Peptides against a protein of PDB entry 3B8E. Designs and how they scored, part 233

Target 1, 230 residues: chain A of PDB entry 3B8E
Amino acid sequence: PFLIFIIANIPLPLGTVTILCIDLGTDMVPAISLAYEQAESDIMKRQPRNPKTDKLVNEQLISMAYGQIGMIQALGGFFTYFVILAENGFLPIHLLGLRVNWDDRWINDVEDSYGQQWTYEQRKIVEFTCHTPFFVTIVVVQWADLVICKTRRNSVFQQGMKNKILIFGLFEETALAAFLSYCPGMGVALRMYPLKPTWWFCAFPYSLLIFVYDEVRKLIIRRRPGGWVE

## One batch from the design tools (peptide; made by RFdiffusion4, then SolubleMPNN)

Design b2_p29_8_s3 (from b2_p29_8, 27 letters changed)
Fold by OpenDDE base, seed 5:
Parts: C-alpha cells; sequence; structure tokens
Structure b2_p29_8_s3 (fold): chain B 230 residues (1-230), chain A 29 residues (1-29)
C-alpha cells in the first residue's frame, strides 16, 4: 500500500495507526496460530523426511502463499479506498498525481472530478475516512486467509475449524476492527473515522477470491505433488 | 495522551521517511 502511494502519488490510503494495528493486532495472532498449526500438522502427518530440505521447501511455500495473499489483500484495500474516494467525487484517474496538491495545506481549492473544490480540512477528512475502511477490508480479507491457513494441503471443508487459536484470532481482529471503527474519539485520537456498516461487505468479494484461490492452490498441490505451487 | 504523543512521533518519523523517499525519487527522475 505504501509503495503504491509513493509510485502513483495518490492520497495516503492507509494511515500509520492502521498499519500498526494490522502488524501488531491482526497479523500477530494469525502468525502465531499458523506457527502452531504447522508444527502440529508436520508432527502428525509426516514421517521424518530430510528435515533440512523439507523445512526449506515449507518456508518457501509459506513465503509465496503469504506474498500472494498479501497482494490480494492490498488489492481489496485499494478497491475500498477508490470506491470511497469516488463516492466523495474523486475518480481513480483524478487521484493520480494529486498527492502534492492534496497534502499542501495552503491549497484550499483542490478540485474533484466534478469541479467541486475541497479545502485542506475536507480533503484530510476524506483521507482519514479511507483509513478505517482500508483496515476493515484487510480484516475481512484476513478472515479468509486465517481460514485457509488452517489447512496446508486439505480443503477447509475437510479439516474444519478445529484450531481454537485461529478462531480466537478471527474474533480478536474483528473486535479490534469494530472498536477502532465505532469507538467515540477514534477519529480524533487515531484519525480513524467511523465506518458505515455497509463498508464491511466491500471486502467480501476479495475474501471469497482468497478462499477460492487457496482451494484451487490446494487442489493443484494434491493433484501435482512436488510442483512449484507447493 | 502518551499514546497520542507516541502516535504523533511515529507519524513524524514516517513523514520524514516519506520526504526522504520523495527526494530520492525526484533525484531519480
Amino acid sequence: as target 1 above (230 residues)
Amino acid sequence: KELEEALEELRKKLEEVREEAEKKIKELE
């Protein structure tokens, strides 16, 4: 997200607070849950293959899967960001290169795609209005990620949601998202403005996409053991 | 208040990093 912000020179889609909440709040519990689940799965199902080679392959698999899922999460976040800005009069094409004028406190007449002028304060309100939905989008997409991570090779439908730590992680990140989105004062303290409940659903297509992607990936792994997708 | 101050300090640091990155990008242009 930050790289796209720099490259495209668009208004900041994700605030520092939201980044910290993702890294420390939402990603930590999933990472721990995955570490435990992988340890349990590796202990239960595999006779000791060559521990050095299997560990390396597993680390590469995890890294690739997380990289791809992270890209889908970012796309979901940016989708929500662009939808919110479009609803406020800023079409995606108009946002390209707008950052310089957007962040300038002395420019109070930045025009949207429809010729409406926006003050610095108004622009910052809209920017901060995007931070919470972006975070919530990541959380909703992470629901699918957490569910799919519960199974390395088996379908989620086959293994079910047995990991209590994973379930706890889902509730924790959802509770954190709700707290940050609706607690009074978060708009001032954290610059996370209240989110309309309807915005929770904007991420659902991407959550579904991740779920489908992982099921397809697992299906490929099951059909072609030892392939590059492992 | 302490959390707000810490967040503001973090924002300042990130803004500095952003400005440095922007300078480097401008130098590469």
Scores: peptide ipSAE 0.000, ipTM 0.242, DockQ to the pose 0.020; fails the geometry check
Fold by OpenDDE base, seed 2:
Structure b2_p29_8_s3 (fold): chain B 230 residues (1-230), chain A 29 residues (1-29)
Amino acid sequence: as target 1 above (230 residues)
Amino acid sequence: KELEEALEELRKKLEEVREEAEKKIKELE
């Protein structure tokens, strides 16, 4: 997300705190899941046929999977960001390169796509209004990701502990999202303005798209074992 | 209760990260 922000020179879609929350929240659940998966793999004493190659392949597959999930999450957040800004009069094309003027406190007449002038304060309110929905979108997308992860592994019992940790992580992220979204003072403290409940639903189409994408990916992998999509 | 404790711990961690981020921002300013 931050790279796209730098490359596209768009207004900051996520505050530093929200990015940190995402990084801490989204990385902790995978890290815990990986730690438990390693522990479960060690417990199962299935002699890995080749422990070094299988670990390396598994780590690469996991890294690629998490990297792709992270990219999809970022895309979801950006989608929500662009939707909110578009609803406020800033079309995505107009946002490109607007950051310099957007962040300039002395420019109080930044025009939107419809010629409306926005003060610095108004722009920052809109920007901060995007932070919370972006975060919530990531959380909702993570719900879909967790459902997808559950469908990959055939063993219901291994799914059980991972499911508990993943479910716990989801609840923590959701509770955090709710707290950050609705707790009084978070708008000032974290620059995350209260989210209208309707915006939670704006993430669902994207979560569905991710779900469909991953299912299609899985279908392609199943049909062409050894393809570049792995 | 475990969820509440985890949420409180997460809140504390977030506050710590926030404080560190604010310190870093202040150091960069």
Scores: peptide ipSAE 0.000, ipTM 0.235, DockQ to the pose 0.031
Fold by OpenDDE base, seed 3:
Structure b2_p29_8_s3 (fold): chain B 230 residues (1-230), chain A 29 residues (1-29)
Amino acid sequence: as target 1 above (230 residues)
Amino acid sequence: KELEEALEELRKKLEEVREEAEKKIKELE
């Protein structure tokens, strides 16, 4: 998200504080939960043929899989961001290159796509209104990510949800998202304004997409062991 | 400082939620 902000020179879609909340609050417990997850029986039984090459290949495959999931998360967040800004009069094309004028407190007449002038304060309210939905979108997509990361080859339906730490991680992420979205003072402290409940549902299609993608990937791996999709 | 206070308050609330969740898990067990 931050890289796209710099490259496209658009208004900041996700604040630095919210990024820190994701890194510290939402990623840590899931990472711990995965460390305690029972290794798949198939992974434990296969002796690495070449420990150096097989470890490197596995690390590359894992990094690519997480990279792809991260890209889908970012796309979901940006979709929510562009929808909110469009509803407030800023079409995606108009946002390109607008950052310089958007962040200038002395410019109080920035025009939207419909010719309405926005003060600096009004622009910042709209910007901060985007931060909460973007964060919530990431959390909802992370639900699917946590579930799919529990297994490498087996379906989630085969492994089941036996890890209590994983279930707790999902609960913690949801509670954190609700707290940051609705707790009084968070708008001032964290630049996260209250979210309409309807925006929670906007992320579900992306969560479902990740889930389906991973299940299909795992199915292909099971049918073609040693293929390029591993 | 305001950020640190907000983070500390967030940590306290998360700990409360954690304790409640642990209690509920124990009640289900």
Scores: peptide ipSAE 0.000, ipTM 0.238, DockQ to the pose 0.336
Fold by OpenDDE base, seed 4:
Structure b2_p29_8_s3 (fold): chain B 230 residues (1-230), chain A 29 residues (1-29)
Amino acid sequence: as target 1 above (230 residues)
Amino acid sequence: KELEEALEELRKKLEEVREEAEKKIKELE
């Protein structure tokens, strides 16, 4: 997200504190959850042919899958960002290169895509309005990520949700999102303005996409045991 | 309430961390 902010020179989609919350509060819990995840029954029962090479290959495949999921998460966040800005009159194409003028407090007549002039204060309000939904979008997408991390071959419906740490992670992320979104003063302190409940659902298509992606992947693995998709 | 005071203190600390992070980001730009 931050790299795109720099490269595209768009208004900041996600605040630094929210980034820290993602890195420390959101990403760490899944990592811990994975560390304590009970190995899938098919993984545990499958003896590696070559413990060193097969382990490395499996780790690479897992890393690749997680990289793809991370890309989908980022796309989900940016989708929410662009939707909010578009609703406020800033179309995606208009945001490109706008950062310089956007962040200039001496320019009070920045025009949106429809010719409406925005003061510095108004621009910052809409920017900060994007921070919370972006964060919440990441959290909601991570629900799917956490759930799919439980299994490599079996469907979530087959394996079930037994990892207490994973469940705790889901609640922790959700609680953190709710706290940052609705606690009084967060708009001033953290640049995260209150979130409309409807924005929680903005990420659902991407969450669903992750689920579909993972279920399809797992289905392929089940149909072609020993394939490269594992 | 004590909780409100604790929350306010947390907000202040988070603001400080944010400001430091923003400074570091600006230095990297």
Scores: peptide ipSAE 0.000, ipTM 0.247, DockQ to the pose 0.032

Design b2_p29_8_s4 (from b2_p29_8, 26 letters changed)
Fold by OpenDDE base, seed 2:
Structure b2_p29_8_s4 (fold): chain B 230 residues (1-230), chain A 29 residues (1-29)
Amino acid sequence: as target 1 above (230 residues)
Amino acid sequence: KELEEARKELAQKVAEVREEAARLVAELE
């Protein structure tokens, strides 16, 4: 998110404090849940691999998979960001390069895509309105991510939802998202304004996409063991 | 100073949320 903010020079989609909340509050429990995941049944049935080459390849594949999932999460967040701004009159193309004027307190006549002038305060309200949905979108996408990451090859339906730590993580991140979204004072403290319930649903297509993608990926891996998709 | 207080309040509330989540999981076991 921060890299896109710098490259595109768009209004800040997610505050620094919110990013820290994601890193410390949301990602930690998922990481722990993966460490305590039960051994995948197919891993125990695998023939011994060359420990030197396969370990390195596995580490690279894991890092790549997490990187890809992270990109999808970011895309989901940015989608929500652009939807909110578009609904408020700022089309994505108009946001490119707008940051300089957006963040200037002395410019009170920033025009949207429809020629409406926005004061600094109005712009900051809409910016902060984006922070909460962006965060919530990440959390909702992480629901799917957490569920799919528990296994490497087996379907979620085959492995089941037996990891209690995973379940804990899901509840924790959801409760945290609800708290940050609706608790009084979060708008002042974290620049996260209250989220309309409808915005929770904006993330669901991305969660579903990740889920379907991973199930298809795992299906391909099962059908073609040793392929590049593994 | 206000920001520090807000951060402390947030930390406390996050802790409460974690405890509540833990209770909910325990109820599901």
Scores: peptide ipSAE 0.000, ipTM 0.271, DockQ to the pose 0.401
Fold by OpenDDE base, seed 5:
Structure b2_p29_8_s4 (fold): chain B 230 residues (1-230), chain A 29 residues (1-29)
Amino acid sequence: as target 1 above (230 residues)
Amino acid sequence: KELEEARKELAQKVAEVREEAARLVAELE
């Protein structure tokens, strides 16, 4: 997100506080849950043919998969960001290069895509209105991410949701998202303004995409053991 | 109070923009 912010010179999609809430509040319990997840029976039964080379390849493949999931997650967040700004009169193409004028408090006549002029205060309200939905989008996408990360090769439907810690993590991050989104004063304290319930569903296509991606990946691994996708 | 006023002004502008967008879409259909 920060790289896109710099490269595209768009208004800030999420604040530092939001990032901290993700890293410390939402990711910690899920990460612990994944660490204690029961190894797939197949992972434990397969003696490594060559422990050194196979371990390195497996670590690279896992790293690539997490990188791809993280990319889809970021895309989901940006999608929500662009939808909100478009709903407020700022089309994506108009946001490109707008950051300099957007962040300048002395410019009170920044035009949107429809010729409406926005004061600095109004622009910042819209910007902060994006922070909460971006955060919620990340949480919703993390639901799928956590579920798919439970297994490495087997379908989620085959392994099931047996990890109670994972379920607790999903509940905790969702509760935190709801608290930050709807608790009075969060807009002032954390610059996270209240979110319409409909925005929770904005990320669902991306959550589904991650789920489908992982199921397809696992299917390929099962059908072609030792392939490049493994 | 200033924040509340800014929110009200923003809400009005958002409504105006939505109406304009709806008109533009209707003109393209």
Scores: peptide ipSAE 0.010, ipTM 0.309, DockQ to the pose 0.018
Fold by OpenDDE base, seed 1:
Structure b2_p29_8_s4 (fold): chain B 230 residues (1-230), chain A 29 residues (1-29)
Amino acid sequence: as target 1 above (230 residues)
Amino acid sequence: KELEEARKELAQKVAEVREEAARLVAELE
């Protein structure tokens, strides 16, 4: 997200606070929840033929999968960002290169895509209004990530949601997102303005995409045991 | 019992992270 901000010179989709909330509030809960997840029996049954090489290959495959999921998460966040800004009159194409004027406090007449002038304060409110939905989008997308992390091979539908700790983690992430989004004073304290409930649903397609991606991946693994997709 | 303990531990860690995040935000503002 930050790289796109630099490259495209768009208004900042994620503030520092939002990034911290993602890193500390969102990523840690899954990690803790997964620490208590039972290892898939199938992972343990495969004795590494070569412990050094097979471990490295597995780590690379896992890293690649997480990288792909991370890209989908970022896309989901940006989608929500662009939808919100578009709803406020800023079409995606208009945002390109707008950062310089957007961040200039002395320019109080930045025009949106429809010729409406925006003060610096108004622009910052809209910007910060995007931070919260971006965070929420990441949380919603991470629901799928958490669910798929339960298993490496078996379908989520087959394995089920037996880990109560993981379920608890999902609720905690959601509760954190709700707290940051709706608690009074968060706009001032955390630069995270209240979010319309509708924005929670903007992430669902991407959450579903991750879910489908993983299910397809797992299906391939089941059909081709020992494949590189594992 | 282990699940309850793990839940409590997780809740405590989440609370700690929230507090840490709040402190970090306060330092950045």
Scores: peptide ipSAE 0.000, ipTM 0.178, DockQ to the pose 0.033
Fold by OpenDDE base, seed 3:
Structure b2_p29_8_s4 (fold): chain B 230 residues (1-230), chain A 29 residues (1-29)
Amino acid sequence: as target 1 above (230 residues)
Amino acid sequence: KELEEARKELAQKVAEVREEAARLVAELE
């Protein structure tokens, strides 16, 4: 998300604090779950498989999965961002290169796509209005990712602890999203304005897309065991 | 100072949410 912000010179779609909350809050539970899974797999696989090659393959698979899911999350967040700005009069094409004028406190007459003038304060309100839906979009997409991770592993005992960690992660992410969206003062402290309930539903198509993508991936793996998609 | 206080409040609420989530998971067992 931050790379697209730099490359396109668009208004900031997600605040640095919210990015930190995602990285530290939402990604840490999956990372812990994976660390426990690796520890359990190492306990069960007492046979001397070359620990370097199996760890490297697992790390590569995990990195590719996180990379792909992270890209879909970013796309979902940016879609929500562009929809909100378009509803407020800023078409996506107009946002390209607008950052310099957008962030200038002395320019109080930035025109939208319809010729309406926006003050600096009004622009910042719209920018901060985008932060919460972007974050919520990521959380809703992560729900789909967590559900997908649950369905991949066949071990009943590993599923029990993994299910608990997964449920805990889902609850933590949802509670964090609700807190950041509706707690008084978060707009000033974290630059996240309250979320309209309708924006929760804007992320569902992307969650469905991830679910369909993973089911297709699983279907390909089932049909071609040992293929490049493993 | 206000930002630091808000961060502390956020950290406390996140800790509370984690504890509640852990309790709820324990009740589902």
Scores: peptide ipSAE 0.000, ipTM 0.229, DockQ to the pose 0.365; fails the geometry check

## One batch from the design tools (peptide; made by RFdiffusion4, then SolubleMPNN)

Design b2_p30_1_s1 (from b2_p30_1, 24 letters changed)
Fold by OpenDDE base, seed 3:
Formats: sequence, C-alpha cells, structure tokens
Structure b2_p30_1_s1 (fold): chain B 230 residues (1-230), chain A 30 residues (1-30)
Amino acid sequence: as target 1 above (230 residues)
Amino acid sequence: DELVQQAEERARELLKKAEEAIEEVKRLLE
C-alpha cells in the first residue's frame, strides 16, 4: 500500500500507525498459532532428502505464497480506498498526482472530479475516513489468510479448527479492528474515523477469493505432488 | 515461552522502526 502511495503519488490510503497495528496486532498471534499448530502428518513423515535445498525451496515457496496473499490484501484495501474517495467526489483517475496539492495546507481549493472545492481540513477528513475501512479490509482478508496458513497441503475442512490459538488470533484481530474503529479518541489519536458497519462487508469478497485460491492451490498440490505449484 | 516473548519483543521493535520510517516519509512528503 505504501509503495503504491509513493509511486502513484495519491493521497495516503492507510496511516502509518494503522500499518503498524496490522503488523503487530494481526501477524504476531497468527505466527504464534502456526508455531503451535500440529504439523501435517505428511510433512512430519517425509525426511528431507537434502536439508539445504529442500529447506530453501520450502522457504521460497512459502515466501512467494505469502507475497501473493499480501498483494491480494493490498488490492482489497485499495479497492475500498478508491470506492470511498469516489463516493466523496474523487475518482481514481483524478487522484493520480494529487498528493502534492492534497497535503498542502495552504491550498484550500483542491477540486474534486465534479468541480467541488475542498479545503485542507475537508480533504484530511476524507483521507482519515479512508484509513479505518482500509485497515478493516486488511483484517477481514487476514482472517482467510490465518485459516489457510494453518495447513500446507490439507484442506482447512480436513484439518479443522482445532487450534485454540488460531481461533483466539481471529478474535483478537476482530476486537482490535473494532476497538480502533469505534473507540472514542481514535479519530484524533490514530487518525481513524469511525467506520460504518456496512464497510466491514466490502472485504468479504476478497477474503473469499483468498480462501478459494488457497484451497485450489492445495488441491493441485495434493493431486500433483512435487509440481511447480508447491 | 521465552522464544515467543523474544519474537514479540522483536516484532514490537520492528513495528516501532516501521512507524518511525513511515512518519519520516510522511514528513518528507509534506
């Protein structure tokens, strides 16, 4: 998200504090949960043929899979961001290159896509209004990520939701998202304005997409062990 | 438990550094 902000020179879609809350609050408990997850019986039974090459290949495959999931998360967040800005009069095309004027406090006549002038304060309100939905979108997509990361080859339906730590992680992420979105003072402290409950649902298609993608990937791995999709 | 605590502490440090970096970038963009 931050790289796209710099490259496209658009208004900041996600606050720095919210990015940190995602990295600390949403990734740590899942990582711990995965450490306590029972290794799939198939992974435990296969002695690594070559510990160096097999470990490197597995680390690369895991990193690529997480990278792809991260890109889908970012796309979901940006979709939510562009929808909110469009609803406030700023079409995606108009946002390109707008950052310089957007962040200038002395420019109080930035025009939207419909010719309406926005003061600096009004622009910042809209920007901060985008931060919370973007964050919530990432959290909702991370629900799917947590569930899919539980297994490498087996379907989530086969492994089940037996890991209490994973379940706790899902609740913690949700509670954190709710706290940051609705707790009084968070709008000032974290620049996260209250989120309309309807925006929670905007992320569900992306969560479902990740879930389906991973289930298909795992299905392919099970059918073609040793293939390029592992 | 100690390894988890160390990982948590490292994660907190990384987050703090990331926050500082992002604030610095925000300042540079402002």
Scores: peptide ipSAE 0.013, ipTM 0.260, DockQ to the pose 0.039; fails the geometry check
Fold by OpenDDE base, seed 4:
Structure b2_p30_1_s1 (fold): chain B 230 residues (1-230), chain A 30 residues (1-30)
Amino acid sequence: as target 1 above (230 residues)
Amino acid sequence: DELVQQAEERARELLKKAEEAIEEVKRLLE
């Protein structure tokens, strides 16, 4: 996802790395919970499979799934970023190549897509306004990801959410997101300004997309055992 | 239990690699 910022030379939220660090930190507990649940599921559903072929299939499935999920997660974050900037007058096309001028503190007349001039301070406020929703978007997308990653072949509806550790991880991530989003002083400390409650819903279409994608994938796997999608 | 431990260790290794990658990206972006 960050390659797009580099390639497109768009304004990069300074907190992006901080967001990634927080995201990785928050993902640790859920990842452990998923690893535990996967191990339990794999133990319980040991059909006598050839351990060599199962390991290879599992590694390929995991690598493809994580790669695809990571791409969708990135798209969700970028979508939220572009929506916020568009609401503030910066259309996505106008952001291309704008980074150099955006980050120059001596340029106080950067024009938006509508010809409005933005001071450096105003631009940084808008940039910092993007940080929190970007983070929240990641968290909301992770909800779907974590739910989906529980099973390789079964629908979420078949296995359910029995893992208490996963639920705790989701709660912890959400609580942390709320804390970082609404706690006074986070704008100064982490450059995360408070967000409107409506921004929590900005990621929901992407969460739904991930959910639908995975259910379709699992359905295809069930209908075509031994296919390339496995 | 051994599988869980191995999974946890792999998760920790992946997290460490991700953190290192993030730090490298930070250095490139600064």
Scores: peptide ipSAE 0.007, ipTM 0.258, DockQ to the pose 0.034
Fold by OpenDDE base, seed 1:
Structure b2_p30_1_s1 (fold): chain B 230 residues (1-230), chain A 30 residues (1-30)
Amino acid sequence: as target 1 above (230 residues)
Amino acid sequence: DELVQQAEERARELLKKAEEAIEEVKRLLE
């Protein structure tokens, strides 16, 4: 998100505090939950043919898969960001290169895509309004990520959701997201303004996309053992 | 059950520490 902010010169989609909330709040409990997940039998029981080469290849492939999921996650966040800004009159194409004027305190007549002028204060409110839904989108997408990451080859439908620790992690992540999104004072304290409950559902298509992606990937792995996607 | 309880306790402790750290960083950014 921060890289796209720099490259595209768009208004900041995700504030520093929000990033910290993701890194320190939402990632820790899920990571603990996964640490106690029983490893898939194939991961634990299959000895690599060459411990050095096969381990390295597997680590690279896993890293690439997580990288792809992370990209889908980021796309979900940006989608939510662009939708909110569009609802406030800023179309995605208009946001390109707008950062300089957006962040200038002395420019109080920045025009949106429809010719409406926005004061600095109004722009900052809209910007901070985007931080919360971006964060929430990340959390909702992480639900899918957590569920799929417990297995390498097996479908979620085959493995099921039996880990109580994972369920706890999902609950704590969601509770943190709700607290940060709706607790009084968070708008001032964390620059995370309250979000309409309907925005929680904005991420669901992307969660579904991640599930479909992972299921297709796993299906390919099962049908073509030793393929490039394993 | 014991492992679940231990994991829950640890998760809660880490969450609390993370929240405290976030609040500290917030104060530094204000």
Scores: peptide ipSAE 0.008, ipTM 0.263, DockQ to the pose 0.172
Fold by OpenDDE base, seed 5:
Structure b2_p30_1_s1 (fold): chain B 230 residues (1-230), chain A 30 residues (1-30)
Amino acid sequence: as target 1 above (230 residues)
Amino acid sequence: DELVQQAEERARELLKKAEEAIEEVKRLLE
């Protein structure tokens, strides 16, 4: 998200506080939960492999999978960001290169896509209005990500949700998202303005996409063991 | 507001460095 902010020179889609909340609040418990994940049934039935070669391959595959999932998460966040800005009169194409004028306190006549002028304060309100939905979008997408991380090769439908710590992580991140989104004063303290409940559903297509992607990936791995998608 | 803005800018710079480091690690793993 931050790289796109720099490259495209668009208004900041995600604040630093929200990033910290993701890293420390939402990702930490899930990461710990993976250490307690039950061994996959397919691994337990396999003979030992070459530990040096298999470790390297496994690390590469995990990195690739997380990279792709991360890209889908980012796309979901940016989708929500662009929808909110579009609802406020800023079409995506108009946001390109707008950052310089957007962040300038002395420019109070930045025009939207419809010729409406926005003061600095108004622009910052809109920017901060995007922070919470972006964060919530990441959380909702992470629901699917956390569920799929329970298994490397087995379908979620086969493995089930046996790890109570992971389930707790899902509730924890959701509760944190709700707290940050609706608690009074978060708009001032954390630059996270209240979110309309309907915006929680904006991420669902991307959550579903991640889930489908991983199930397809795992299906390919099961059908073609040793393939590049492992 | 100015202090918050400065803190936000510094945090952005740190995040940029972190993301660059992550990308380098990704490149090394590829």
Scores: peptide ipSAE 0.005, ipTM 0.227, DockQ to the pose 0.017

